# Peptides against a protein of PDB entry 5X9X, part 10

Target 1, 41 residues: chain A of PDB entry 5X9X
Amino acid sequence: SSVSELEQRLRDVKNTNSRFRKALMEKENELQALIRKLGPE

## One batch from the design tools (peptide; aimed at target 1 R21 K27)

Design b2_p16_4_s3 (made by RFdiffusion4, then SolubleMPNN; from b2_p16_4, 7 letters changed)
Fold by OpenDDE base, seed 3:
Structure b2_p16_4_s3 (fold): chain B 41 residues (1-41), chain A 16 residues (1-16)
Amino acid sequence: as target 1 above (41 residues)
Amino acid sequence: KIEEIKREMEELIKKL
């Protein structure tokens, strides 16, 4: 049904957004770790 | 060592 298709699209968008948020957090953590390795040296 | 870390950061930034 049209309602079931809209519900499926909303689930797919939510899952995609969750995956992108996780990937951005992992990249930010890696950048921060590299910045810390540069340190004052 | 510093130049290696700099290269790793630059490659990571390009993938953002």
Scores: peptide ipSAE 0.032, ipTM 0.596, DockQ to the pose 0.111
OpenDDE base, seeds 1, 2, 4, 5: peptide ipSAE 0.030, 0.031, 0.030, 0.030; ipTM 0.607, 0.603, 0.610, 0.603

Design b2_p16_4_s4 (made by RFdiffusion4, then SolubleMPNN; from b2_p16_4, 6 letters changed)
Fold by OpenDDE base, seed 4:
Structure b2_p16_4_s4 (fold): chain B 41 residues (1-41), chain A 16 residues (1-16)
Amino acid sequence: as target 1 above (41 residues)
Amino acid sequence: KLEEIKKEMQELIEKL
């Protein structure tokens, strides 16, 4: 049904959003590690 | 100069 399709699409969007949030957190952590490696100079 | 770069990078991270 149209309702079940919309529910599935909403689940897919939520899953995609969660994956992007995780990827952004990983990138943030990597950038922070690079900042630490720049040293006190 | 490196400290300024670190600052700019940190500010960029805070926007994520």
Scores: peptide ipSAE 0.033, ipTM 0.563, DockQ to the pose 0.111
OpenDDE base, seeds 1, 2, 3, 5: peptide ipSAE 0.032, 0.032, 0.032, 0.031; ipTM 0.613, 0.549, 0.608, 0.609

Design b2_p16_5 (made by RFdiffusion4; failed a check: the pose's geometry)
Pose (drawn by RFdiffusion4):
Structure b2_p16_5 (pose): chain A 41 residues (1-41), chain P 16 residues (1-16)
Amino acid sequence: as target 1 above (41 residues)
Amino acid sequence: EAEALRKALMEKETEI
């Protein structure tokens, strides 16, 4: 049905998106962690 | 979609 060339790139980009969606949420943690460091003086 | 996520990460890293 689907050509191997397409699906291989698709597996890749899906692994890419899932990893990037994780990294994005983690960067928010870093972002709030810095703001917790803006908490003091 | 991957390009959009990369852009969003770059924007988040700049924000941090």

Design b2_p16_5_s1 (made by RFdiffusion4, then SolubleMPNN; from b2_p16_5, 5 letters changed; failed a check: the pose's geometry)
Amino acid sequence: EVERLRKALKELENEI

Design b2_p16_5_s2 (made by RFdiffusion4, then SolubleMPNN; from b2_p16_5, 7 letters changed; failed a check: the pose's geometry)
Amino acid sequence: EVEKLREELEKKEKEI

Design b2_p16_5_s3 (made by RFdiffusion4, then SolubleMPNN; from b2_p16_5 with A2V A4R M10E T14K; failed a check: the pose's geometry)
Amino acid sequence: EVERLRKALEEKEKEI

Design b2_p16_5_s4 (made by RFdiffusion4, then SolubleMPNN; from b2_p16_5, 7 letters changed; failed a check: the pose's geometry)
Amino acid sequence: EVEELRKQLKELEEKI

Design b2_p16_6_s1 (made by RFdiffusion4, then SolubleMPNN; its pose is not in this set)
Fold by OpenDDE base, seed 5:
Structure b2_p16_6_s1 (fold): chain B 41 residues (1-41), chain A 16 residues (1-16)
Amino acid sequence: as target 1 above (41 residues)
Amino acid sequence: EIEEIKKEIQELIEKL
């Protein structure tokens, strides 16, 4: 049904967003670690 | 060391 298709699309978007958010957080943490190495010493 | 940091940054960029 149109409702079940919309629910499926919403689940797919949520899953995709969750994966990208995790990847971005990991990259941000890695960048912050490198920035700290570039820091005052 | 600056050269090691440059290498790590380059490796990070290549993974983006």
Scores: peptide ipSAE 0.019, ipTM 0.485, DockQ to the pose 0.089
OpenDDE base, seeds 1, 2, 3, 4: peptide ipSAE 0.018, 0.017, 0.019, 0.017; ipTM 0.438, 0.444, 0.498, 0.455

Design b2_p16_6_s2 (made by RFdiffusion4, then SolubleMPNN; its pose is not in this set)
Fold by OpenDDE base, seed 5:
Structure b2_p16_6_s2 (fold): chain B 41 residues (1-41), chain A 16 residues (1-16)
Amino acid sequence: as target 1 above (41 residues)
Amino acid sequence: KIQEILEEIKELIEKL
């Protein structure tokens, strides 16, 4: 049904959003580690 | 050392 398709699309968007949020957090942590290594030295 | 770190940061940004 159109409702079940919309529910499936919403689940897919939520899953995609969760994956991207995790990837962004990992990259942010890596960037922060590199910035700390850059330091004043 | 600094140049290597800057290159790693650049590569990370390009992969976002």
Scores: peptide ipSAE 0.027, ipTM 0.546, DockQ to the pose 0.130
OpenDDE base, seeds 1, 2, 3, 4: peptide ipSAE 0.023, 0.023, 0.022, 0.022; ipTM 0.551, 0.549, 0.550, 0.552

Design b2_p16_6_s3 (made by RFdiffusion4, then SolubleMPNN; its pose is not in this set)
Fold by OpenDDE base, seed 1:
Structure b2_p16_6_s3 (fold): chain B 41 residues (1-41), chain A 16 residues (1-16)
Amino acid sequence: as target 1 above (41 residues)
Amino acid sequence: KIEEILKEIQELIEKL
């Protein structure tokens, strides 16, 4: 049904969003690690 | 300064 298709699309968007958030957090953690190697604060 | 900027970036990521 149109409703079930919209619900599926919403799930797909949420899953994609979650994957991008994870990737960004991993990059942020990498940047933090590099900055800590460069010096304090 | 850089640690504060990273904190702000993390807060923005959490809003996505």
Scores: peptide ipSAE 0.033, ipTM 0.528, DockQ to the pose 0.279
OpenDDE base, seeds 2, 3, 4, 5: peptide ipSAE 0.032, 0.028, 0.030, 0.031; ipTM 0.532, 0.559, 0.511, 0.519

Design b2_p16_6_s4 (made by RFdiffusion4, then SolubleMPNN; its pose is not in this set)
Fold by OpenDDE base, seed 1:
Structure b2_p16_6_s4 (fold): chain B 41 residues (1-41), chain A 16 residues (1-16)
Amino acid sequence: as target 1 above (41 residues)
Amino acid sequence: KLEEIKKEIEELKKKL
């Protein structure tokens, strides 16, 4: 049904958003570690 | 590597 398809799409968006938030946090932590080690290069 | 990671972060932010 249109409702079940919308619910599935909402779950997929939430899962994708959660994955990107985790990846972003990991990359930001890596960036901060590199800045501390190397400086603004 | 630092500039590459900065670009990846900005690309991820656009997808949030």
Scores: peptide ipSAE 0.036, ipTM 0.566, DockQ to the pose 0.862
OpenDDE base, seeds 2, 3, 4, 5: peptide ipSAE 0.035, 0.031, 0.035, 0.035; ipTM 0.561, 0.526, 0.564, 0.562

Design b2_p16_7 (made by RFdiffusion4)
Pose (drawn by RFdiffusion4):
Structure b2_p16_7 (pose): chain A 41 residues (1-41), chain P 16 residues (1-16)
Amino acid sequence: as target 1 above (41 residues)
Amino acid sequence: IEEVEEEIEELKEKLE
């Protein structure tokens, strides 16, 4: 049905998106962690 | 904070 060339790239990009969506939510943690460091003086 | 915002923007662009 689907050619291997297409699905191999698809598996790659899906692993890429899943990983990037994870890293994005994590960077928000770093973002708020810095703001918790803006909390003091 | 600006560096983290930029990294977030890059990740959003890669996801688009």

Design b2_p16_7_s1 (made by RFdiffusion4, then SolubleMPNN; from b2_p16_7, 8 letters changed)
Fold by OpenDDE base, seed 5:
Structure b2_p16_7_s1 (fold): chain B 41 residues (1-41), chain A 16 residues (1-16)
Amino acid sequence: as target 1 above (41 residues)
Amino acid sequence: MEKIKKEIQELKQKLS
């Protein structure tokens, strides 16, 4: 039904949102690690 | 290297 389709789309969006939030956290940590490796220069 | 560090920090801020 149209309702079940919308519910499925909502679940997909929520899952995608969760994945992107995790990816952003990991990239932030990666960037901080690179900053430390670069040193004072 | 300081300019590179600043660029990385700016990108990090955009991701947070």
Scores: peptide ipSAE 0.043, ipTM 0.563, DockQ to the pose 0.128
OpenDDE base, seeds 1, 2, 3, 4: peptide ipSAE 0.041, 0.042, 0.042, 0.041; ipTM 0.565, 0.568, 0.563, 0.563; seed 4 fails the geometry check

Design b2_p16_7_s2 (made by RFdiffusion4, then SolubleMPNN; from b2_p16_7, 11 letters changed)
Fold by OpenDDE base, seed 3:
Structure b2_p16_7_s2 (fold): chain B 41 residues (1-41), chain A 16 residues (1-16)
Amino acid sequence: as target 1 above (41 residues)
Amino acid sequence: MQKILEEMRELQAQLA
C-alpha cells in the first residue's frame, strides 16, 4: 500500500542518514589523527 | 595544535 511504501522509504532514509553520520565521524577521527601528527602545538 | 584538536572534538560531537 501507499502507506507501507512511505513507511519503508522513511526507514531507508533513516538508515542512509545513520550510515552517513558514521562515515563523517570516521573522517573526523582520521583528520584528528593527522592533526596530532603535526605536533603538540 | 591543541586548539585545532579541540575544534575537531567539537565537530565530532556535532556529528554524533
Scores: peptide ipSAE 0.035, ipTM 0.627, DockQ to the pose 0.158; fails the geometry check
OpenDDE base, seeds 1, 2, 4, 5: peptide ipSAE 0.035, 0.035, 0.035, 0.033; ipTM 0.617, 0.616, 0.628, 0.618; seeds 1, 2, 4, 5 fail the geometry check

Design b2_p16_7_s3 (made by RFdiffusion4, then SolubleMPNN; from b2_p16_7, 7 letters changed)
Fold by OpenDDE base, seed 2:
Formats: C-alpha cells, structure tokens, sequence
Structure b2_p16_7_s3 (fold): chain B 41 residues (1-41), chain A 16 residues (1-16)
C-alpha cells in the first residue's frame, strides 16, 4: 500500500542517516587522534 | 590544541 511504501522509505532514510552519522563520528574521532599527535596546545 | 579538541567534542555531541 501507499502507506507501507512511505513507511519503508522513512525507514530507509533513517537507516541511511544513521550510517552517515556513524561515519561522521568515526572521522571526528580520527581527527581528534591526529590533533593529539600534533602536540599539546 | 585544547581549544580545538573542546570544539570538536562539542560538534560531536551535536551529531549524536
């Protein structure tokens, strides 16, 4: 049904959003680690 | 560096 299709699309968007959020957090952690390696400041 | 790390943690918190 149209309702079930919209619900599926919403789930897909939420899943995609979650994946990108995870990737961004991983990059944030990587950047923090690199900044720490650059030395104290 | 401490300032930058703090700013990055704040940005991370907004993302979570």
Amino acid sequence: as target 1 above (41 residues)
Amino acid sequence: MERILKEMEELKAKLE
Scores: peptide ipSAE 0.032, ipTM 0.558, DockQ to the pose 0.169
OpenDDE base, seeds 1, 3, 4, 5: peptide ipSAE 0.032, 0.033, 0.031, 0.031; ipTM 0.561, 0.563, 0.555, 0.558; seeds 1, 3, 4, 5 fail the geometry check

Design b2_p16_7_s4 (made by RFdiffusion4, then SolubleMPNN; from b2_p16_7, 6 letters changed)
Fold by OpenDDE base, seed 1:
Structure b2_p16_7_s4 (fold): chain B 41 residues (1-41), chain A 16 residues (1-16)
Amino acid sequence: as target 1 above (41 residues)
Amino acid sequence: MEKILKEIEELKKKLE
């Protein structure tokens, strides 16, 4: 049904969003680690 | 660099 397809698409968007949020957090952590390695400034 | 570390922390809080 159209409702079932919309529910599936909503789940897929939520899963994709969660994955991108995790990836961004990991990149921010890596950036922070690199900045710390550049010095205490 | 402390400024950038603070900005990253603020961005992390918005992402969570």
Scores: peptide ipSAE 0.032, ipTM 0.485, DockQ to the pose 0.170
OpenDDE base, seeds 2, 3, 4, 5: peptide ipSAE 0.029, 0.031, 0.029, 0.031; ipTM 0.477, 0.484, 0.480, 0.483; seed 3 fails the geometry check

Design b2_p16_8 (made by RFdiffusion4; failed a check: too like the target's own chain)
Pose (drawn by RFdiffusion4):
Structure b2_p16_8 (pose): chain A 41 residues (1-41), chain P 16 residues (1-16)
Amino acid sequence: as target 1 above (41 residues)
Amino acid sequence: EEEEAARLRKALEEKE
């Protein structure tokens, strides 16, 4: 049905999006962690 | 899916 060339790139980019969606939510943690460090003086 | 990866890379760059 689907050619291997397409699906291999698809598996790659899905692994890419999943990883990037993870990293994005983690960077928000770093973001708020810095703001917790803006908390003091 | 490739377009979504480009948007996610841009969003990570904005977060960094």

Design b2_p16_8_s2 (made by RFdiffusion4, then SolubleMPNN; from b2_p16_8, 7 letters changed; failed a check: too like the target's own chain)
Amino acid sequence: LEKENEELRKALKELE

Design b2_p16_8_s3 (made by RFdiffusion4, then SolubleMPNN; from b2_p16_8, 5 letters changed; failed a check: too like the target's own chain)
Amino acid sequence: LEEENERLRKALKELE

Design b2_p16_8_s4 (made by RFdiffusion4, then SolubleMPNN; from b2_p16_8, 6 letters changed; failed a check: too like the target's own chain)
Amino acid sequence: LENENQRLRQALQEKE

## One batch from the design tools (peptide; aimed at target 1 L6 V13)

Design b2_p17_1 (made by RFdiffusion4; failed a check: the pose's geometry)
Pose (drawn by RFdiffusion4):
Structure b2_p17_1 (pose): chain A 41 residues (1-41), chain P 17 residues (1-17)
Amino acid sequence: as target 1 above (41 residues)
Amino acid sequence: VEESEEEIERLEEEIEE
């Protein structure tokens, strides 16, 4: 049905998107962690 | 993230075709 060339790239970009969605949520943690460091003087 | 989503959608459309 689907050509291997397409699905291989699809598996790649899906692993890419899942990893990027993970890294994005993590960067928010770093973002708030810096603001917790803006908490003091 | 958005580019990967667009690429997923494009590849899925090509597979359906």

Design b2_p17_1_s1 (made by RFdiffusion4, then SolubleMPNN; from b2_p17_1, 8 letters changed; failed a check: the pose's geometry)
Amino acid sequence: IEELEKEIEELEKKMKE

Design b2_p17_1_s2 (made by RFdiffusion4, then SolubleMPNN; from b2_p17_1, 9 letters changed; failed a check: the pose's geometry)
Amino acid sequence: IEKLEQEIRELEEKMKE

Design b2_p17_1_s3 (made by RFdiffusion4, then SolubleMPNN; from b2_p17_1, 8 letters changed; failed a check: the pose's geometry)
Amino acid sequence: VKELEKEIKELEEKMKE

Design b2_p17_1_s4 (made by RFdiffusion4, then SolubleMPNN; from b2_p17_1, 6 letters changed; failed a check: the pose's geometry)
Amino acid sequence: VEELEKEIKRLEEEMAK

Design b2_p17_2 (made by RFdiffusion4)
Pose (drawn by RFdiffusion4):
Structure b2_p17_2 (pose): chain A 41 residues (1-41), chain P 17 residues (1-17)
Amino acid sequence: as target 1 above (41 residues)
Amino acid sequence: RVEESQREINTLEAEAE
């Protein structure tokens, strides 16, 4: 049905998107962590 | 980067169909 060339790239970009969506939510943690450091003087 | 990877996923799936 689907050619291997397409699906291999698809598996790659899906692994990419899943990893990027993880890293994006993590960077928000770093973002708020810095703001918790803006909390003091 | 997330949006680009999502557009590429949608294109690859449409081509596979």

Design b2_p17_2_s1 (made by RFdiffusion4, then SolubleMPNN; from b2_p17_2, 10 letters changed)
Fold by OpenDDE base, seed 5:
Structure b2_p17_2_s1 (fold): chain B 41 residues (1-41), chain A 17 residues (1-17)
Amino acid sequence: as target 1 above (41 residues)
Amino acid sequence: EVKELEEEIKKLEEEMK
């Protein structure tokens, strides 16, 4: 049904959103780690 | 309710851009 298709799409977009948020957080953490390595310490 | 689902999907898709 149209409702079931929309519910499936909602699950898919929520999963995709979660994956992108995780990837962005990982990239930020990688950047911060590199900045710390290049720091004066 | 179909309209509420469509609005939520649209909001999440725009947030991912």
Scores: peptide ipSAE 0.158, ipTM 0.777, DockQ to the pose 0.127
OpenDDE base, seeds 1, 2, 3, 4: peptide ipSAE 0.097, 0.097, 0.095, 0.055; ipTM 0.723, 0.727, 0.722, 0.558

Design b2_p17_2_s2 (made by RFdiffusion4, then SolubleMPNN; from b2_p17_2, 11 letters changed)
Fold by OpenDDE base, seed 3:
Structure b2_p17_2_s2 (fold): chain B 41 residues (1-41), chain A 17 residues (1-17)
Amino acid sequence: as target 1 above (41 residues)
Amino acid sequence: EVEKLEQEIEELKKKME
């Protein structure tokens, strides 16, 4: 049904958003570690 | 060296709801 499709799309968006938040945090931590060692480059 | 990671972070931010 249209309702079931919208519920599924909402779950997919929430899951994707959670994954992007995790990836963003990991990349930011990596970036900060490199900056501490090498400085701005 | 870090420009690629900065770009990846910016792209991830743009895709977040």
Scores: peptide ipSAE 0.046, ipTM 0.552, DockQ to the pose 0.055
OpenDDE base, seeds 1, 2, 4, 5: peptide ipSAE 0.030, 0.031, 0.030, 0.031; ipTM 0.546, 0.551, 0.471, 0.558

Design b2_p17_2_s3 (made by RFdiffusion4, then SolubleMPNN; from b2_p17_2, 10 letters changed)
Fold by OpenDDE base, seed 2:
Structure b2_p17_2_s3 (fold): chain B 41 residues (1-41), chain A 17 residues (1-17)
Amino acid sequence: as target 1 above (41 residues)
Amino acid sequence: KVEELEKEIKELEELMK
């Protein structure tokens, strides 16, 4: 039904949002590691 | 209301690209 399809799409968007939040956090951690490697030297 | 939800979901899907 149209309602069940909308519910499925909403779940998919929420799952995508969660994955992107995780990816951004991992990229931030990677960036911080690179900044530390650059160091104050 | 279904059309409104479809619009919102579409906007969210486009934002997540």
Scores: peptide ipSAE 0.051, ipTM 0.654, DockQ to the pose 0.104
OpenDDE base, seeds 1, 3, 4, 5: peptide ipSAE 0.050, 0.025, 0.033, 0.051; ipTM 0.654, 0.541, 0.538, 0.656

Design b2_p17_2_s4 (made by RFdiffusion4, then SolubleMPNN; from b2_p17_2, 10 letters changed)
Fold by OpenDDE base, seed 2:
Structure b2_p17_2_s4 (fold): chain B 41 residues (1-41), chain A 17 residues (1-17)
Amino acid sequence: as target 1 above (41 residues)
Amino acid sequence: EVEELEKEIKELEKLMK
C-alpha cells in the first residue's frame, strides 16, 4: 500500500540520517585530534 | 557522502508524484 511504501521510505531516511550522524561525529573527532596536535603542547 | 542523502530525497520526491 501507499502507506507501507511511505513507512519504508521513512525507515530508509532514518537509516541514512543515522549514518550521516555517525560520519559527522567521526569528522568532529578528526578535527578535535588535529586541534590537539596544533595546541600549545 | 552527501550523495546517499540526495539519492533518498530523490526517491521520496518520486513517491510523492
Scores: peptide ipSAE 0.039, ipTM 0.585, DockQ to the pose 0.228
OpenDDE base, seeds 1, 3, 4, 5: peptide ipSAE 0.036, 0.018, 0.020, 0.037; ipTM 0.574, 0.431, 0.473, 0.580; seed 3 fails the geometry check

Design b2_p17_3 (made by RFdiffusion4)
Pose (drawn by RFdiffusion4):
Structure b2_p17_3 (pose): chain A 41 residues (1-41), chain P 17 residues (1-17)
Amino acid sequence: as target 1 above (41 residues)
Amino acid sequence: ESEELEEELEAEVEAER
């Protein structure tokens, strides 16, 4: 049905998007962690 | 960009199916 060339790239980009969606949410943690450091003087 | 590529690849896979 689907050619291997397409699905291999698809598996790659899915792994890419899943990893990026994870890293994005993590960077928000770093973002708020810096603001918690803006909390003091 | 990766999400758009994923959508394009999925559309091509479905067209082949």

Design b2_p17_3_s1 (made by RFdiffusion4, then SolubleMPNN; from b2_p17_3, 9 letters changed)
Fold by OpenDDE base, seed 3:
Structure b2_p17_3_s1 (fold): chain B 41 residues (1-41), chain A 17 residues (1-17)
Amino acid sequence: as target 1 above (41 residues)
Amino acid sequence: SVEKELRELEAEIERQR
């Protein structure tokens, strides 16, 4: 049904949002690791 | 933008339910 198709789109948007949030968190963690590697500079 | 699309889809689902 039309409602079922919209519900599938909603799931796809939620999955995409979750993936981007995870990627941003991983990049922040990588940045912090690089800052620690550079030392007290 | 993702949050905006999410809200629009939720509203459309509710209108057609």
Scores: peptide ipSAE 0.089, ipTM 0.690, DockQ to the pose 0.607
OpenDDE base, seeds 1, 2, 4, 5: peptide ipSAE 0.025, 0.026, 0.030, 0.085; ipTM 0.479, 0.481, 0.514, 0.685

Design b2_p17_3_s2 (made by RFdiffusion4, then SolubleMPNN; from b2_p17_3, 12 letters changed)
Fold by OpenDDE base, seed 2:
Structure b2_p17_3_s2 (fold): chain B 41 residues (1-41), chain A 17 residues (1-17)
Amino acid sequence: as target 1 above (41 residues)
Amino acid sequence: SVEEELRRLEEQIKEQR
């Protein structure tokens, strides 16, 4: 049904958003590791 | 600096949520 399709699309968007949040967190951690290698400044 | 740029990006992400 149209409602079921909209609910599925919402779930897909939420899953995609969760994956992007995870990717951003991983990139932040990578950048912090690089900052630590560069020194305190 | 790289540290300040990262801080700015983190704040921008926070504001968009």
Scores: peptide ipSAE 0.024, ipTM 0.433, DockQ to the pose 0.034
OpenDDE base, seeds 1, 3, 4, 5: peptide ipSAE 0.023, 0.023, 0.024, 0.023; ipTM 0.429, 0.422, 0.427, 0.424

Design b2_p17_3_s3 (made by RFdiffusion4, then SolubleMPNN; from b2_p17_3, 10 letters changed)
Fold by OpenDDE base, seed 4:
Structure b2_p17_3_s3 (fold): chain B 41 residues (1-41), chain A 17 residues (1-17)
Amino acid sequence: as target 1 above (41 residues)
Amino acid sequence: SVEEELRRLEKEIEEQR
């Protein structure tokens, strides 16, 4: 049904959003590690 | 500092989960 399709699309958007948030956090951690490698300041 | 800004961004991402 159209409702089932919309529910599936919502799930897909939520899954994509979760994956992107995880990726952003991992990249932020990587950048932070690189900054610390450059020096304590 | 740049490090403090990164920590703030990480916190904001976690709060939105």
Scores: peptide ipSAE 0.028, ipTM 0.464, DockQ to the pose 0.035
OpenDDE base, seeds 1, 2, 3, 5: peptide ipSAE 0.024, 0.024, 0.024, 0.023; ipTM 0.442, 0.439, 0.444, 0.434

Design b2_p17_4 (made by RFdiffusion4)
Pose (drawn by RFdiffusion4):
Structure b2_p17_4 (pose): chain A 41 residues (1-41), chain P 17 residues (1-17)
Amino acid sequence: as target 1 above (41 residues)
Amino acid sequence: ESETEEELRELEKEARE
């Protein structure tokens, strides 16, 4: 049905998006962590 | 196959974003 060339790139980009959607939500944590450091003087 | 090609293009676009 689907050619291997397509689906292998597809597995790759999916692993890429899943990893990037994880890293994006993590960077928000770093973002708020810095703002918690903006909390003091 | 066409659906897989469209899906791949859309996911590659999202990865670039």

Design b2_p17_4_s2 (made by RFdiffusion4, then SolubleMPNN; from b2_p17_4, 8 letters changed)
Fold by OpenDDE base, seed 5:
Structure b2_p17_4_s2 (fold): chain B 41 residues (1-41), chain A 17 residues (1-17)
Amino acid sequence: as target 1 above (41 residues)
Amino acid sequence: SSEVEQELRKLEEENKK
């Protein structure tokens, strides 16, 4: 039904959003690791 | 529901970027 299709699309959008947020977090972690390595410590 | 469909499409396109 139209309702079930919209519900599925909403789930897909949320899942995709979550995946991108995870990817951004991983890239931030990589960046911070490099910053720490470039420091004096 | 047409407005909901449009918002979902916009969010889907935004996520593709």
Scores: peptide ipSAE 0.071, ipTM 0.678, DockQ to the pose 0.525
OpenDDE base, seeds 1, 2, 3, 4: peptide ipSAE 0.035, 0.067, 0.068, 0.029; ipTM 0.594, 0.672, 0.676, 0.380; seed 4 fails the geometry check

Design b2_p17_4_s3 (made by RFdiffusion4, then SolubleMPNN; from b2_p17_4, 9 letters changed)
Fold by OpenDDE base, seed 4:
Structure b2_p17_4_s3 (fold): chain B 41 residues (1-41), chain A 17 residues (1-17)
Amino acid sequence: as target 1 above (41 residues)
Amino acid sequence: TEEVEKELEDLEKLNKE
């Protein structure tokens, strides 16, 4: 039904959003690790 | 329903940035 399709789209949006948030966090962590490597030590 | 569809469309577009 149209309602079930909208519910599925909402689930897909939430899942995609969660995946991108995780990817951004991982990239942020990678960036911080690189910044530390460039430090004086 | 139309307003919900538009909201979902906007969210899907945002996720594809």
Scores: peptide ipSAE 0.099, ipTM 0.711, DockQ to the pose 0.566
OpenDDE base, seeds 1, 2, 3, 5: peptide ipSAE 0.096, 0.096, 0.094, 0.096; ipTM 0.707, 0.710, 0.710, 0.710

Design b2_p17_4_s4 (made by RFdiffusion4, then SolubleMPNN; from b2_p17_4, 8 letters changed)
Fold by OpenDDE base, seed 2:
Structure b2_p17_4_s4 (fold): chain B 41 residues (1-41), chain A 17 residues (1-17)
Amino acid sequence: as target 1 above (41 residues)
Amino acid sequence: TKEVEEELRRLEAENQA
């Protein structure tokens, strides 16, 4: 049904959003690790 | 339904940006 299709699209977009947010967090963590390696110590 | 469809379209476009 149209309602079921909208519910599926909502699940898909939320899952994609969550995965991108996780990827961005991991990239930020990697960047911060490199910054710490290049720090003054 | 129309408003929900438009919101989903906007969120899907945001995920591609």
Scores: peptide ipSAE 0.180, ipTM 0.761, DockQ to the pose 0.573
OpenDDE base, seeds 1, 3, 4, 5: peptide ipSAE 0.176, 0.178, 0.178, 0.178; ipTM 0.758, 0.760, 0.759, 0.759

Design b2_p17_5 (made by RFdiffusion4)
Pose (drawn by RFdiffusion4):
Structure b2_p17_5 (pose): chain A 41 residues (1-41), chain P 17 residues (1-17)
Amino acid sequence: as target 1 above (41 residues)
Amino acid sequence: ETEEANEKVRQEITELE
């Protein structure tokens, strides 16, 4: 059906997107963690 | 049908990139 060349790249970008959506939500944690550090003086 | 499936996979890869 689908050529191997396409699907291999597709598996790659899917693993890429899943990983990037993870890293994006983690960077928000770092972001709020810094604001918790803006909490003091 | 095969050509249409390959086109859809190409479009999906372009969207994800």

Design b2_p17_5_s1 (made by RFdiffusion4, then SolubleMPNN; from b2_p17_5, 10 letters changed)
Fold by OpenDDE base, seed 5:
Structure b2_p17_5_s1 (fold): chain B 41 residues (1-41), chain A 17 residues (1-17)
Amino acid sequence: as target 1 above (41 residues)
Amino acid sequence: DSEEINRELEEEIRKLE
């Protein structure tokens, strides 16, 4: 049904959101690691 | 924030199921 399709789309949006949040966290961690390497230590 | 949005989406999904 149209309702079940909308429910699935909402689940897909949630899953996509989670994947992008993970990717952003990984990129932030990579940047922080690079910043630490470029530090005066 | 993104975590709040995710919580809201989860809550709306639970209401529909």
Scores: peptide ipSAE 0.087, ipTM 0.731, DockQ to the pose 0.128
OpenDDE base, seeds 1, 2, 3, 4: peptide ipSAE 0.022, 0.037, 0.024, 0.039; ipTM 0.538, 0.619, 0.564, 0.508

Design b2_p17_5_s2 (made by RFdiffusion4, then SolubleMPNN; from b2_p17_5, 9 letters changed)
Fold by OpenDDE base, seed 2:
Structure b2_p17_5_s2 (fold): chain B 41 residues (1-41), chain A 17 residues (1-17)
Amino acid sequence: as target 1 above (41 residues)
Amino acid sequence: SSERRNEELRREIERLE
C-alpha cells in the first residue's frame, strides 16, 4: 500500500541520515585530531 | 484515516530529506 511504502521510505531516510550524521561526526573528530597534531605548538 | 496518515508521512519525509 502507499502507506506501507511511505513508512518504508521514512525508515530508509532516517537510517541514511543517522549514518551520515555519524560519518560527519567522525570526520570532524579526525579533523580536530589533525589540527592538534599539526598545530604550531 | 489512511489518507491523513499518508499525508503525514509525506510531510515528515519532506522535512527529513
Scores: peptide ipSAE 0.448, ipTM 0.859, DockQ to the pose 0.587
OpenDDE base, seeds 1, 3, 4, 5: peptide ipSAE 0.439, 0.445, 0.447, 0.445; ipTM 0.857, 0.858, 0.859, 0.859

